Peptides against a protein of PDB entry 2YKT. Designs and how they scored, part 219

Target 1, 231 residues: chain A of PDB entry 2YKT
Amino acid sequence: SRSEEMHRLTENVYKTIMEQFNPSLRNFIAMGKNYEKALAGVTYAAKGYFDALVKMGELASESQGSKELGDVLFQMAEVHRQIQNQLEEMLKSFHNELLTQLEQKVELDSRYLSAALKKYQTEQRSKGDALDKCQAELKKLRKKSQGSKNPQKYSDKELQYIDAISNKQGELENYVSDGYKTALTEERRRFCFLVEKQCAVAKNSAAYHSKGKELLAQKLPLWQQACADPS

## One batch from the design tools (peptide; made by RFdiffusion4, then SolubleMPNN)

Design b2_p28_3_s4 (from b2_p28_3, 16 letters changed)
Fold by OpenDDE base, seed 1:
Structure b2_p28_3_s4 (fold): chain B 231 residues (1-231), chain A 28 residues (1-28)
Amino acid sequence: as target 1 above (231 residues)
Amino acid sequence: SMEKKIEEQLKELEESLEKVLKKEELAK
């Protein structure tokens, strides 16, 4: 029946969230943590590299013929420091605004969804059982009427059961329909939450890239000319 | 916090579920 099909669809939505989405989200969070760790590692390694560059700049500053190049090398290292500061801010946002919030939500969500599904199933079954009972009673009444010498005696009761069945069928269909809409809304909400959090990360990432681009664009021409224009 | 909000929602849902379950038991 239409109601049975919609019921199965509703259950499948909840099951998909619980068995597919949430585990995948946990994996996503884990991969995010790994990515964060790797980026922190990059930051550390980069610091060592540019600290070494500063030392080269110091040597240039102490030289007789390359003093001005020392300033260039220092500027290169400083621009890197500023870019790394932006990266660190992005990483903080990545951790606090995405990973932590997703982790908190996903840990609580399993219990929530289990309860929601159970509530839906219980109420759906209750309505279904009530409908089945009325249908069974109508069937019994009809059998009794067929075996009776006075079938008209049961006509009013038959009409009452028919009306009750119709009403209960409608109620069940409406409940299942609403349940399906609710389930879809729950699913959508979770995807939307992920998208919104990822947008926040993207915004911070854009700021990081923009700052880096700006700083390098400003200084790179100067650095490129440093060797061509000896003082 | 978001966590507290979810916990509150969970509590409300569990209470609602309990009511449904009790109703079902009474109907049997």
Scores: peptide ipSAE 0.032, ipTM 0.655, DockQ to the pose 0.054
Fold by OpenDDE base, seed 3:
Structure b2_p28_3_s4 (fold): chain B 231 residues (1-231), chain A 28 residues (1-28)
Amino acid sequence: as target 1 above (231 residues)
Amino acid sequence: SMEKKIEEQLKELEESLEKVLKKEELAK
């Protein structure tokens, strides 16, 4: 029936969230933590590289003929230090705005969804059982009427059961339909939350990339000219 | 803040579920 199909669809939505979405989200969070750790490792390794570049700048500054190149090498190291600082700020936002909030939500979601599904199932079953009972009583009444010498005695009661069945069927269909809409809304809300948090991360990432581009674009022409016209 | 909000929603849902279960028991 239409109500049975809609009921199946509703349960499948809740089941998909609990068994597919939430485990996948946990994996997403884990992969995010791994990515954060790797980027922190990049920052640490970069520090060693640019500290070594500073040492080369110190040697140039101590030379008789390459002093100005020392300043260039120091500027190169400083710009990269600033880029790495922006990366660290982006990582803090990534951790606090995405990973932490998703982790808190997913840990509590299992109980919430279980309770929501159980509430829906309990009320759906209650309405279904009430409908089945009325249908069974009508069937019994019809059997009794067929064996009676006075079938008209049961006509009013038969009409009452028919009306009750119609009303209960309508109530069940409406409840299951609303249940399906609610389940789809719960699913959409979870995806929307993920998208919104990822948008915040994207904005922070854009700021990091923009800062790096601006700093390098400002200085690179000066650095390229440093060897063309030695003082 | 987000955790507290979810916990409050869960509590409300569980209370609502209890009312539904009680209604079902009374109807039988």
Scores: peptide ipSAE 0.048, ipTM 0.689, DockQ to the pose 0.054
Fold by OpenDDE base, seed 4:
Structure b2_p28_3_s4 (fold): chain B 231 residues (1-231), chain A 28 residues (1-28)
Amino acid sequence: as target 1 above (231 residues)
Amino acid sequence: SMEKKIEEQLKELEESLEKVLKKEELAK
């Protein structure tokens, strides 16, 4: 029946969230933490590299013929520092706005979904059982009427049961339909949350890349001409 | 809205299911 199929679909949505989405989300968070750790490692390694570049700049500044190149090397290191600060800001956002929030939600979600599914199943079954009972009573009444010398005696009761069955069938269908809508909404809400959090990360990432591009574009022409135009 | 979209999708699904059920009944 339509109701039975809709019921199956509803249960499948909950199962998909619990068995596919949430485990995949946990894996996504784990991969995100690994990525964060790697980027933090890059940040640390980069600091060492550019600190060494500063040392080269100091040596140039102490020279008689290359003093101006010392300033260039210092500027290169400083631009890197500024870019790195933007990266650190992006990483903080990545951690606090994406990973932490997703982790908090996924941890609580399993219990919530289990309870929601159980509630739906219990109420669906209750309505189904009530419908089945009415159908069974109608069947008993019809059997009794067929064996009676006065079938007209049972006509009013038969009509009442038919009406009750129709109403209960409609209620069950509506309940299952609403259940399916609710389940789909729950699923979509979770994807939307992920998309929104990823958008926040993307904005911060764009800001990082934009700032880096801006700083380098501003200084690179100056650095490129430094050797061609000695002081 | 998200809710309206879900309702539309559900309606389409219900119509599809009804068509399938009718075909099954006719095949019996």
Scores: peptide ipSAE 0.015, ipTM 0.414, DockQ to the pose 0.026
Fold by OpenDDE base, seed 2:
Structure b2_p28_3_s4 (fold): chain B 231 residues (1-231), chain A 28 residues (1-28)
Amino acid sequence: as target 1 above (231 residues)
Amino acid sequence: SMEKKIEEQLKELEESLEKVLKKEELAK
């Protein structure tokens, strides 16, 4: 029936969130932590590299014929420092605003979804059982009427059961329909939360990339001319 | 906090479920 099909769809939505979405989200968080760790490692390794570059700049500054190139090398290291500061701010946001919040939510969500599904199932079954009972009573009444010498005495009661069945059927259909909408809303809410958090990360990432591009675009022409124009 | 809000919602849902289960038991 339509009601049974919609009921199945509703249960499948909850099961999909519990068995597919949440495990995938946990994996997403784990991959995010790995990515964060790798970027932190890059930051540390880069510091060593550019500290060594500063040392080369010091040697240039102490040389007789390459003093001006020392300043260029120092500027290169300084621009890197500024870019790394932006990266660290982005990583802080990535950790605090995305990973931590997602981890907190997904940890609590299993119990919530289980309870929500169980509530829906219990109420759906209760309404279904009440409907089935009325239908069974109507059948019994009809059998009694067919065996009676005065079937007309059961007519009013038959009409009452027919009306009750109609009302309960409508109520069940509405409940299942609302349940399906609720389940879809729960699913959408979780995806929307992920999208919103990822948007915040994207904004912070854009700021990092923009600052880096700006700094390098400003200085790179100067650095490229340094060897051709000794001073 | 967000965590506290989720816990409160969970508590409300579990209480609601308990009421439904109790009603079902009384109807048997």
Scores: peptide ipSAE 0.029, ipTM 0.626, DockQ to the pose 0.031

Design b2_p28_4_s1 (from b2_p28_4, 16 letters changed)
Fold by OpenDDE base, seed 4:
Structure b2_p28_4_s1 (fold): chain B 231 residues (1-231), chain A 28 residues (1-28)
Amino acid sequence: as target 1 above (231 residues)
Amino acid sequence: SSLEQKIKEQKEELEKSLEKVEEKEKLA
């Protein structure tokens, strides 16, 4: 029946969220944590490299003929520090605004969705069983009436069952239809949340890239000329 | 799906744009 088909569709939406979306989201979070860890590793390695560059700048500053190059090397390291600070701010946002929030939600969501699906299934079954019962009773009544010497005795009761069946059928169809809309809304809400969180990450990432580009573009011409200038 | 086609088109456009940026960076 149409109601049975819609019921199956509704269940499939919930199952898709629980069995496909949520596991995929957990994997997404795990990959995000791996990415964060890798960036932290880059940060650590970069710090060592630029600390060593600072040491070279110190040596230049102590030299008789290369003092001005010491300042250049220090500026290079300072620009890196500023870029790194911006990266760290981006990473904090990435962790706190996306990963943590998604992790909290996905863990709670399994229980929520299971309960929501169970509630829907229970109510759907209840309405379906009530309909089936009325249909069965009508069938029994008709058989009894056909075997009776006074069929008119059952006419009012037959009408009552027909009306009850019609009403219960309509209620079931409406319930299942609304259930399907609700399920689709639940699915959409989860995707929207992911998109919104990813947009926040993108904004913070843009700030990191912009700051790095700006700083390097401003200083690079100066650094490129440093060796051409007399000591 | 229509969405998959749009995603594919956007990806192709992005790739072309990236190639242009890379080419400009090489020339600079």
Scores: peptide ipSAE 0.000, ipTM 0.247, DockQ to the pose 0.022
Fold by OpenDDE base, seed 1:
Structure b2_p28_4_s1 (fold): chain B 231 residues (1-231), chain A 28 residues (1-28)
Amino acid sequence: as target 1 above (231 residues)
Amino acid sequence: SSLEQKIKEQKEELEKSLEKVEEKEKLA
């Protein structure tokens, strides 16, 4: 029946969230932590590289003919430090605004969804059983009427059962339909939450890239002229 | 010499900017 199909679809939505979405989200969080660790590693490696660049700048500053190039090398290292600070801010936001919040949500969600599914199943079964009972009683009444010398005696009761069946069918269909809409809304809410948190990460990433671009665009022309115009 | 002066001025500006960032980080 339409109600049985809709019931199956509703259960499948909850199962998909619990068995596919939530495990995938946990994996996403784990991959995010790995990415964070790798970026921290890049930060550390970059520090070593630019510290070495500073040493080259010190040597230039001590030279007789390359003193001004020492200042250029120091500026290059300093701009990198500023870019790196922006990266660290992005990483903090990535950890606190995305990873931690997703981790908290996914742990709470398993219990919530299990309870929601069980509640839906219990009520759906209750309504289904009530419908089946009315259908069975109508069938019994019809059998009694066929064996009776006065079938008209049962006509009013037959009408009452028909009306009750119609009402219970409508209630079951509405309940299952609403259940399906609710399940889809729960699924959508979870994806929306992920999208919103990822948007925050994207904004922070954009800020990092913009700051780096700005700093380099401002200084690069000066650095490029340093060798061409030693005066 | 003109380039050296510009480089020196820009270095000083960068240092001032860094000090401001460090102060904000300490207050946060």
Scores: peptide ipSAE 0.007, ipTM 0.226, DockQ to the pose 0.011; fails the geometry check
Fold by OpenDDE base, seed 3:
Structure b2_p28_4_s1 (fold): chain B 231 residues (1-231), chain A 28 residues (1-28)
Amino acid sequence: as target 1 above (231 residues)
Amino acid sequence: SSLEQKIKEQKEELEKSLEKVEEKEKLA
């Protein structure tokens, strides 16, 4: 029946969230934590490289013929430090705005969805059982009427059962339809939450890339000229 | 589930790769 098909679809949405979406989201969070850790590692490695560059700048500053190049090397290291600070800010946002919030959400979600599905199933079954009971009583009444010498005695009661069956069928169909819409809304809400959190991360990432581009674009022409004009 | 096992395997592989990176960074 239409109601049975829609019931199956509703249960499948809840099962897909519980068995596919939530495990995949937990994996996404885990991969995010690993990515954060790797970027922290990049930060550490970069510090070592630019500390070594600063040492080369110190040597240039101590020379008689290359003193101005020492300042250039220091500026290169400082620009990198500023870019790296922006990366650290982006990582803090990535952790606090995406990973932590998704982790909190997914931990609570399994219990919520299980309860929601159970409530839906219980009410769906209750309405279905009530419909089946009315159908069974109508069938018994019809059998009794066929065996009776006065079938007209049961006509009013038969009409009442037909009306009750029609109403209960309509109520069941509406309930299952609303249940399906609710399930789809729950699924959409979870994807929307993920998209919104990723948008926040994307904004912070854009700020990191913009700052890096601006700082390098400002200084690079000066650094390129430093060797052409020996003071 | 098959998915949970794949997730676990991917996580473990990535954790091992990160440990190698960290070890290289400590030695540099």
Scores: peptide ipSAE 0.000, ipTM 0.218, DockQ to the pose 0.022
Fold by OpenDDE base, seed 5:
Structure b2_p28_4_s1 (fold): chain B 231 residues (1-231), chain A 28 residues (1-28)
Amino acid sequence: as target 1 above (231 residues)
Amino acid sequence: SSLEQKIKEQKEELEKSLEKVEEKEKLA
Protein backbone atom coordinates (compact mmCIF):
# COMPACT_ATOMS: atom_id res chain seq x y z
CA SER B 1 0.00 0.00 0.00
CA ARG B 2 1.01 3.67 -0.28
CA SER B 3 1.21 3.94 3.49
CA GLU B 4 3.43 0.88 3.73
CA GLU B 5 5.78 2.21 1.10
CA MET B 6 6.01 5.59 2.74
CA HIS B 7 6.58 3.87 6.08
CA ARG B 8 9.52 1.99 4.60
CA LEU B 9 10.90 5.22 3.17
CA THR B 10 10.60 6.90 6.56
CA GLU B 11 12.45 4.11 8.30
CA ASN B 12 15.08 4.17 5.60
CA VAL B 13 15.76 7.87 6.17
CA TYR B 14 16.38 7.26 9.87
CA LYS B 15 18.54 4.25 9.07
CA THR B 16 20.53 6.24 6.52
CA ILE B 17 21.27 8.91 9.10
CA MET B 18 22.26 6.39 11.75
CA GLU B 19 24.16 3.95 9.57
CA GLN B 20 25.67 6.19 6.89
CA PHE B 21 25.63 9.85 7.86
CA ASN B 22 26.72 9.55 11.49
CA PRO B 23 29.56 7.09 10.82
CA SER B 24 30.73 9.27 7.94
CA LEU B 25 30.58 12.30 10.19
CA ARG B 26 32.69 10.50 12.79
CA ASN B 27 35.21 9.75 10.10
CA PHE B 28 35.12 13.39 8.98
CA ILE B 29 35.88 14.47 12.55
CA ALA B 30 38.75 11.99 12.75
CA MET B 31 40.19 13.25 9.48
CA GLY B 32 39.80 16.80 10.76
CA LYS B 33 41.81 15.94 13.86
CA ASN B 34 44.51 14.43 11.70
CA TYR B 35 44.57 17.55 9.55
CA GLU B 36 44.80 19.75 12.64
CA LYS B 37 47.71 17.70 13.91
CA ALA B 38 49.51 17.96 10.60
CA LEU B 39 49.05 21.74 10.50
CA ALA B 40 50.35 21.99 14.05
CA GLY B 41 53.34 20.05 12.82
CA VAL B 42 53.81 22.59 10.03
CA THR B 43 53.79 25.38 12.58
CA TYR B 44 56.41 23.63 14.64
CA ALA B 45 58.63 22.95 11.66
CA ALA B 46 58.25 26.54 10.48
CA LYS B 47 59.43 27.81 13.85
CA GLY B 48 62.64 25.85 13.51
CA TYR B 49 63.20 27.12 9.99
CA PHE B 50 62.67 30.77 10.84
CA ASP B 51 64.71 30.50 14.03
CA ALA B 52 67.53 29.34 11.82
CA LEU B 53 66.88 32.32 9.55
CA VAL B 54 67.20 34.62 12.56
CA LYS B 55 70.58 33.10 13.25
CA MET B 56 71.64 33.96 9.72
CA GLY B 57 70.42 37.49 10.37
CA GLU B 58 72.57 37.68 13.49
CA LEU B 59 75.62 36.71 11.49
CA ALA B 60 74.85 39.38 8.92
CA SER B 61 74.46 41.97 11.67
CA GLU B 62 77.92 41.08 12.97
CA SER B 63 79.49 41.57 9.55
CA GLN B 64 81.00 44.88 8.53
CA GLY B 65 79.57 44.90 5.03
CA SER B 66 76.16 43.21 5.44
CA LYS B 67 74.61 44.74 8.58
CA GLU B 68 71.52 46.03 6.82
CA LEU B 69 70.81 42.57 5.43
CA GLY B 70 70.65 41.32 8.99
CA ASP B 71 67.64 43.53 9.63
CA VAL B 72 66.02 42.29 6.43
CA LEU B 73 66.43 38.69 7.51
CA PHE B 74 64.98 39.50 10.94
CA GLN B 75 61.96 41.11 9.32
CA MET B 76 61.47 38.12 7.06
CA ALA B 77 61.48 35.82 10.05
CA GLU B 78 59.13 38.06 12.03
CA VAL B 79 56.56 38.34 9.25
CA HIS B 80 56.49 34.59 8.86
CA ARG B 81 56.19 34.19 12.63
CA GLN B 82 53.11 36.39 12.53
CA ILE B 83 51.66 34.34 9.68
CA GLN B 84 52.19 31.17 11.70
CA ASN B 85 50.56 32.74 14.75
CA GLN B 86 47.53 33.48 12.62
CA LEU B 87 47.51 29.89 11.46
CA GLU B 88 47.49 28.76 15.08
CA GLU B 89 44.50 30.96 15.78
CA MET B 90 42.73 29.52 12.77
CA LEU B 91 43.47 26.03 14.09
CA LYS B 92 41.98 26.89 17.47
CA SER B 93 38.84 28.02 15.73
CA PHE B 94 38.85 24.90 13.60
CA HIS B 95 39.06 22.77 16.71
CA ASN B 96 36.56 24.64 18.88
CA GLU B 97 33.98 25.71 16.32
CA LEU B 98 33.94 22.67 14.08
CA LEU B 99 35.49 19.53 15.50
CA THR B 100 34.36 19.80 19.12
CA GLN B 101 30.84 20.81 18.21
CA LEU B 102 30.45 18.08 15.62
CA GLU B 103 31.83 15.51 18.03
CA GLN B 104 29.32 16.53 20.69
CA LYS B 105 26.45 16.41 18.24
CA VAL B 106 27.25 13.05 16.71
CA GLU B 107 27.54 11.32 20.08
CA LEU B 108 24.16 12.57 21.24
CA ASP B 109 22.47 12.00 17.92
CA SER B 110 22.51 8.22 17.89
CA ARG B 111 20.39 8.07 21.03
CA TYR B 112 18.06 10.77 19.83
CA LEU B 113 17.47 9.15 16.46
CA SER B 114 16.89 5.75 17.97
CA ALA B 115 14.27 7.19 20.26
CA ALA B 116 12.65 9.17 17.46
CA LEU B 117 12.49 6.13 15.21
CA LYS B 118 11.07 3.98 18.00
CA LYS B 119 8.42 6.56 18.77
CA TYR B 120 7.42 6.75 15.13
CA GLN B 121 7.33 2.97 14.78
CA THR B 122 5.24 2.55 17.90
CA GLU B 123 2.65 5.06 16.84
CA GLN B 124 2.58 3.80 13.27
CA ARG B 125 2.02 0.27 14.52
CA SER B 126 -0.68 1.41 16.90
CA LYS B 127 -2.59 3.12 14.12
CA GLY B 128 -2.07 0.16 11.82
CA ASP B 129 -3.32 -2.28 14.43
CA ALA B 130 -6.39 -0.18 15.07
CA LEU B 131 -7.15 -0.16 11.36
CA ASP B 132 -6.62 -3.90 11.08
CA LYS B 133 -8.96 -4.48 13.99
CA CYS B 134 -11.73 -2.49 12.37
CA GLN B 135 -11.23 -4.32 9.09
CA ALA B 136 -11.37 -7.64 10.88
CA GLU B 137 -14.56 -6.68 12.68
CA LEU B 138 -16.17 -5.60 9.42
CA LYS B 139 -15.24 -8.91 7.85
CA LYS B 140 -16.80 -10.78 10.78
CA LEU B 141 -19.92 -8.69 10.54
CA ARG B 142 -20.27 -9.36 6.81
CA LYS B 143 -19.94 -13.09 7.41
CA LYS B 144 -22.70 -12.91 10.00
CA SER B 145 -24.87 -10.89 7.67
CA GLN B 146 -24.47 -13.38 4.82
CA GLY B 147 -25.46 -16.22 7.09
CA SER B 148 -28.42 -14.37 8.55
CA LYS B 149 -32.03 -14.46 7.48
CA ASN B 150 -32.20 -10.74 8.27
CA PRO B 151 -29.17 -9.00 6.69
CA GLN B 152 -30.73 -5.56 7.14
CA LYS B 153 -30.14 -5.84 10.86
CA TYR B 154 -26.41 -5.35 10.32
CA SER B 155 -26.54 -2.53 7.75
CA ASP B 156 -26.09 0.35 10.17
CA LYS B 157 -23.20 -1.32 11.92
CA GLU B 158 -21.56 -2.12 8.61
CA LEU B 159 -21.71 1.54 7.62
CA GLN B 160 -20.17 2.52 10.93
CA TYR B 161 -17.24 0.18 10.40
CA ILE B 162 -16.76 1.40 6.83
CA ASP B 163 -16.60 4.97 8.05
CA ALA B 164 -14.24 4.04 10.85
CA ILE B 165 -11.96 2.20 8.43
CA SER B 166 -11.92 5.15 6.06
CA ASN B 167 -11.06 7.56 8.85
CA LYS B 168 -8.36 5.34 10.31
CA GLN B 169 -6.86 4.76 6.89
CA GLY B 170 -6.69 8.50 6.33
CA GLU B 171 -5.15 9.07 9.74
CA LEU B 172 -2.52 6.42 9.12
CA GLU B 173 -1.63 7.86 5.74
CA ASN B 174 -1.35 11.36 7.14
CA TYR B 175 0.75 10.19 10.06
CA VAL B 176 3.16 8.30 7.86
CA SER B 177 3.36 11.21 5.43
CA ASP B 178 4.15 13.63 8.23
CA GLY B 179 6.63 11.15 9.61
CA TYR B 180 8.44 11.06 6.29
CA LYS B 181 8.59 14.85 6.09
CA THR B 182 9.90 14.98 9.63
CA ALA B 183 12.59 12.43 8.87
CA LEU B 184 13.71 14.34 5.78
CA THR B 185 13.81 17.52 7.82
CA GLU B 186 16.00 15.82 10.41
CA GLU B 187 18.37 14.70 7.69
CA ARG B 188 18.52 18.15 6.11
CA ARG B 189 19.12 19.79 9.47
CA ARG B 190 22.24 17.69 9.97
CA PHE B 191 23.66 18.59 6.58
CA CYS B 192 22.84 22.25 7.16
CA PHE B 193 24.64 22.17 10.48
CA LEU B 194 27.72 20.74 8.81
CA VAL B 195 27.59 23.35 6.06
CA GLU B 196 27.22 26.19 8.54
CA LYS B 197 30.15 25.02 10.63
CA GLN B 198 32.28 24.57 7.55
CA CYS B 199 31.37 28.10 6.46
CA ALA B 200 32.76 29.41 9.74
CA VAL B 201 35.99 27.53 9.10
CA ALA B 202 36.14 28.90 5.57
CA LYS B 203 35.70 32.44 6.87
CA ASN B 204 38.54 32.04 9.34
CA SER B 205 40.73 30.48 6.68
CA ALA B 206 40.04 33.40 4.35
CA ALA B 207 41.05 35.83 7.07
CA TYR B 208 44.29 33.95 7.64
CA HIS B 209 45.18 34.02 3.96
CA SER B 210 44.23 37.68 3.60
CA LYS B 211 46.38 38.79 6.52
CA GLY B 212 49.33 36.76 5.33
CA LYS B 213 49.06 38.18 1.84
CA GLU B 214 48.84 41.71 3.17
CA LEU B 215 51.92 41.39 5.36
CA LEU B 216 54.02 39.86 2.62
CA ALA B 217 52.84 42.34 0.00
CA GLN B 218 53.81 45.21 2.26
CA LYS B 219 57.35 44.00 2.96
CA LEU B 220 58.41 42.09 -0.12
CA PRO B 221 59.31 45.17 -2.21
CA LEU B 222 61.65 46.34 0.54
CA TRP B 223 63.32 42.98 0.83
CA GLN B 224 63.76 42.70 -2.93
CA GLN B 225 65.71 45.96 -3.01
CA ALA B 226 67.99 45.15 -0.08
CA CYS B 227 70.82 43.72 -2.17
CA ALA B 228 70.72 46.47 -4.77
CA ASP B 229 70.71 49.41 -2.39
CA PRO B 230 73.97 50.65 -0.90
CA SER B 231 74.47 50.44 2.80
CA SER A 1 72.54 54.17 4.84
CA SER A 2 69.30 54.93 2.99
CA LEU A 3 68.45 51.26 3.20
CA GLU A 4 68.92 51.15 6.96
CA GLN A 5 66.51 54.04 7.33
CA LYS A 6 63.94 52.34 5.11
CA ILE A 7 64.28 49.12 7.06
CA LYS A 8 63.77 50.98 10.32
CA GLU A 9 60.70 52.77 8.99
CA GLN A 10 59.23 49.57 7.62
CA LYS A 11 59.80 47.81 10.93
CA GLU A 12 57.89 50.53 12.75
CA GLU A 13 55.05 50.32 10.25
CA LEU A 14 54.89 46.57 10.65
CA GLU A 15 54.66 46.88 14.42
CA LYS A 16 51.80 49.37 14.11
CA SER A 17 49.99 47.13 11.67
CA LEU A 18 50.35 44.16 13.98
CA GLU A 19 48.96 46.13 16.89
CA LYS A 20 45.89 46.98 14.84
CA VAL A 21 45.38 43.35 13.93
CA GLU A 22 45.60 42.33 17.56
CA GLU A 23 43.06 44.95 18.55
CA LYS A 24 40.65 43.77 15.87
CA GLU A 25 41.03 40.18 16.96
CA LYS A 26 40.12 41.13 20.53
CA LEU A 27 36.95 42.75 19.25
CA ALA A 28 36.05 39.83 17.11
Scores: peptide ipSAE 0.008, ipTM 0.232, DockQ to the pose 0.012; fails the geometry check

Design b2_p28_4_s2 (from b2_p28_4, 17 letters changed)
Fold by OpenDDE base, seed 1:
Parts: C-alpha cells; sequence; structure tokens
Structure b2_p28_4_s2 (fold): chain B 231 residues (1-231), chain A 28 residues (1-28)
C-alpha cells in the first residue's frame, strides 16, 4: 500500500543517517584532524626556513656592500610572520568552529535518532494495529449479517465500522506522510549544519589568502628593485 | 584501485614526514 511504502521510505531515511551519514561524518572529522596536523607541520617547517633566511639577512647587514639587502631579507621574514599569524587564526577556527562542533553533534545524534525512529515505529504500529482490528471486526460483522434472518439489524454497526476504518486509514496515511517529511527535514538539517560550518572555515581561509596576497603585492616590487638599485 | 593505492602511499609518506617534524619540535 501507499502507507506501507511511505513507512519503508521513512525508516530508510533514519537508517541512512545512522548507518551512512554519521559514520561518514566521523571519518570527515578524522580527516580534518589529520589535515590540521599536516598544516601545523608545514607551519613548523616554514618557521625553520624563514628563521634561516633571517640569519642570511644578518650576514648581509654585517657586510660592506650588501647592507640594504639585509633589510630586504628581514622584511621578507616579517611578511612571512604576518601571513603565518593569519594561518594560525584560520587553524584555530577550523578546530574550534568546525571539528569540535561536528564532533559534539555526531556523538549526541546517535541516541537522538534511535529514540526518534523508535517513537515513530511504535506509533505507526499502534495506528496500523488499530486499523487492522477494525477491518477484522467489520469482516466478522458481515459474516454474521449474511447468516442472519434480519440483516438490517447490523446495518448501523456496519456503517460505524466503515467510518472508523476510513478515519483510521486517513490518520495512518497522514502520520506516515508527516513522519517522512520530518525524517527528510532531519537529514537536510544535518547537511545544512555541515555546509554552514564549512562556510565559516571558507571565510577564514579567504581572509588568510587575501592578507597574504595583499602583503606580498605591496612588498614584492620593492624587493625586486633592491638588486637593481644599489645604494 | 591505482588511485587508492597512490592515496595510501601519499598518506604514509606524509605521516612519516610529520613524525619527523614532531620529533624535532619536541627536542626544542
Amino acid sequence: as target 1 above (231 residues)
Amino acid sequence: SSMEEEIKKQQEELEESLKKVEEKEALE
């Protein structure tokens, strides 16, 4: 029946969230932690490289003929430090606003969804059983009427059961339909939450890239002229 | 797949590299 099909679809939505979405989200969080760790490693390695560049700048500053190039090398290292600070802010946001919040949500969600599915199943079964009972009683009544010398005696009761069946069938169909809409809304809400958190990360990443581009665009022409214009 | 094998290889190389960086950082 239409109601049985809709019921199956509703259960499948909840099962898909619990068995596919939530495990995939846990994996996504784990991959995010690995990515964060890798970026921290890059940050550390970059610090060592630019600290070594500062030492080269110190040597230039101590030279007789390359003093001005020492200042250039120090500026390069300082721009890197500023870019690095922006990266660190992005990483903090990535950890605190995405990973931690997703981790908290996914842990709470398993219990919530199990309870929601169980509640839906219990109520759906209750309504189904009530409908089946009324249908069975109508069938019994019709058998009694066929064997009776006065079938008209049962006409009012037959009408009452027909009305009750119609009402209970309508209630079941509406309940299952609403259940399906609710399940789809729950699924959509989870994807929307992920998208919104990823948008926050994207904004912070854009700020990092913009700051780096701005700083380098400002200074690079000056650095490129340093060797062409000896003081 | 060949792509999955390459991804696994790159992950192992990255993990080894990160371990070396962490060891250096811990010594400072």
Scores: peptide ipSAE 0.000, ipTM 0.254, DockQ to the pose 0.016
Fold by OpenDDE base, seed 4:
Structure b2_p28_4_s2 (fold): chain B 231 residues (1-231), chain A 28 residues (1-28)
Amino acid sequence: as target 1 above (231 residues)
Amino acid sequence: SSMEEEIKKQQEELEESLKKVEEKEALE
């Protein structure tokens, strides 16, 4: 029946969220944590490299013939520090605004969705069973009426069952239809949340990239000429 | 050489720093 088909569709939406979306989201979070870890590793590696560059700048500053190149090397390290600060801000946002929030939600969501699906299934079954019962009673009544010497005795009850069946059928169809819309809304809400969180990350990432580009574009011409200038 | 020893020291410091990051993330 149409109601049975819609019921299956509704259950499939919940199952898709529980069995496909949520596991995939957990994997996404895990990959995000791995990415964060790798960027943290880059941060420490870069710090070591540019700290060593500062030492080279100190040596240049102590030299008689390369003193001005010390300032250049220090500027290079300072620009790196500023870029690194922007990266750290992005990473904090990535962790706090995306990963933590997604992790908290996905752990709670399994229980929520299970309960929501169970509630829907229970109510759907209850309405279906009530309909089936009325249909069965009508069938029994008709058989009894056909074997009776006074069929008119059952006419009012027959009408009552017909009306009850019609009403229960309509209620079941509406309930299942609304259930399907609700399930689709639940799915959409989860995707929208992911998109919104990813947009926040993208904004912070854009700030990191913009600052790095700006600083390097400003200073690079100066650094490129440093060796051509007399000491 | 003195240079090789300094490079080795810096590498060890980096490795220790990376371990600290990993430990922190494992606790979170």
Scores: peptide ipSAE 0.000, ipTM 0.226, DockQ to the pose 0.013
Fold by OpenDDE base, seed 5:
Structure b2_p28_4_s2 (fold): chain B 231 residues (1-231), chain A 28 residues (1-28)
Amino acid sequence: as target 1 above (231 residues)
Amino acid sequence: SSMEEEIKKQQEELEESLKKVEEKEALE
């Protein structure tokens, strides 16, 4: 029946969220943590590299013929330090605004969805059973009427069952339809939440890239000319 | 050489720093 098909679709939406979306989201969080770790590693590796660059700048500053290049090397190291600081701020946002919040939600969501599905199934079954009961009683009544010498005795009761069946059928169909819409809304809400959190990360990432571009654009022309200037 | 010793020192400091990051992640 149409109601049975729509019931299966409703259950499938909940199952898809629980068995596909949530596991995939857990994997996404895990991959995010790996990415965070790698970027943190980049920050520390960069520190070592630019600390070594500072040492080269110190040597230049001690030289008689290359003293001004020492300042250039120091500026290069400082600009990259500032870029790495912006990366660290982006990583904090990535952790706190995306990963932590998603992790908290995905663990709670499994229990929530199981309860929501169970509630829907229980009520759907209750309405279905009530309908089936009325249909069974009507069938019994019709059998009695056909075997009776006075079929008219059962006519009023037959009409009552027909009306009850019609009403219960309509209620079941409406309930299942609303259940399906609710399930789709639950699915959409989860995707929307992911998109919104990813937008926050993207905004912070844009700030990191913008700051890096600004700092390098400001200093790079000066650095490029440093070797052409007389000592 | 003094330069080789300094390179070695910086490498050790980096390794220690990476270890701290890993420890922090394990606690999260």
Scores: peptide ipSAE 0.000, ipTM 0.234, DockQ to the pose 0.012
Fold by OpenDDE base, seed 3:
Structure b2_p28_4_s2 (fold): chain B 231 residues (1-231), chain A 28 residues (1-28)
Amino acid sequence: as target 1 above (231 residues)
Amino acid sequence: SSMEEEIKKQQEELEESLKKVEEKEALE
């Protein structure tokens, strides 16, 4: 029936969230933590490289013929330090605004969804059982009427059961329909939350990339001419 | 050489720094 199909669809939405979405989200969080760790590793590896560049700048500054190139090398290292500081701020946002919030939500979600599904199933079954009971009583009444010498005695009662069945069928269909809409809303809410958190991360990432681009664009022409025009 | 010693020192400092990051990330 339409109500049975919609009931199946409703249960499948809840099961998909619990068995597919939430495990995938846990994996996404784990991959995010790995990515964060790798980027932190890049930051520290880069520090060693640019500290060595500063040492080369010190040697240039101590020379008679290359003193101005020392300042260039120091500027290169300083621009990198500023870029790395922006990366660290982006990583803090990535951790605090995305990973932590998703982790907290996914830990609580399994219990919530199980309770929501159980509540839906219990009420759906209750309405279904009430409908089945009325249908069974109507069938018994019809059998009794067919065997009776006065079938008209049961006509009013038969009409009452028909009306009760129609009402209970309508209530069941409406309940299952609303249940399906609710389940789809729960699924959408979870995807929307993920998208919104990723938008915040994307804004912070854009700020990091923009600052890096601006700093390098400002300084690179000066660095490129330093060897061509010795002071 | 003095250069090899400096490279070794920088590598040790990097490894220590990476370990601190890993410990911090594990606690968060």
Scores: peptide ipSAE 0.000, ipTM 0.234, DockQ to the pose 0.013

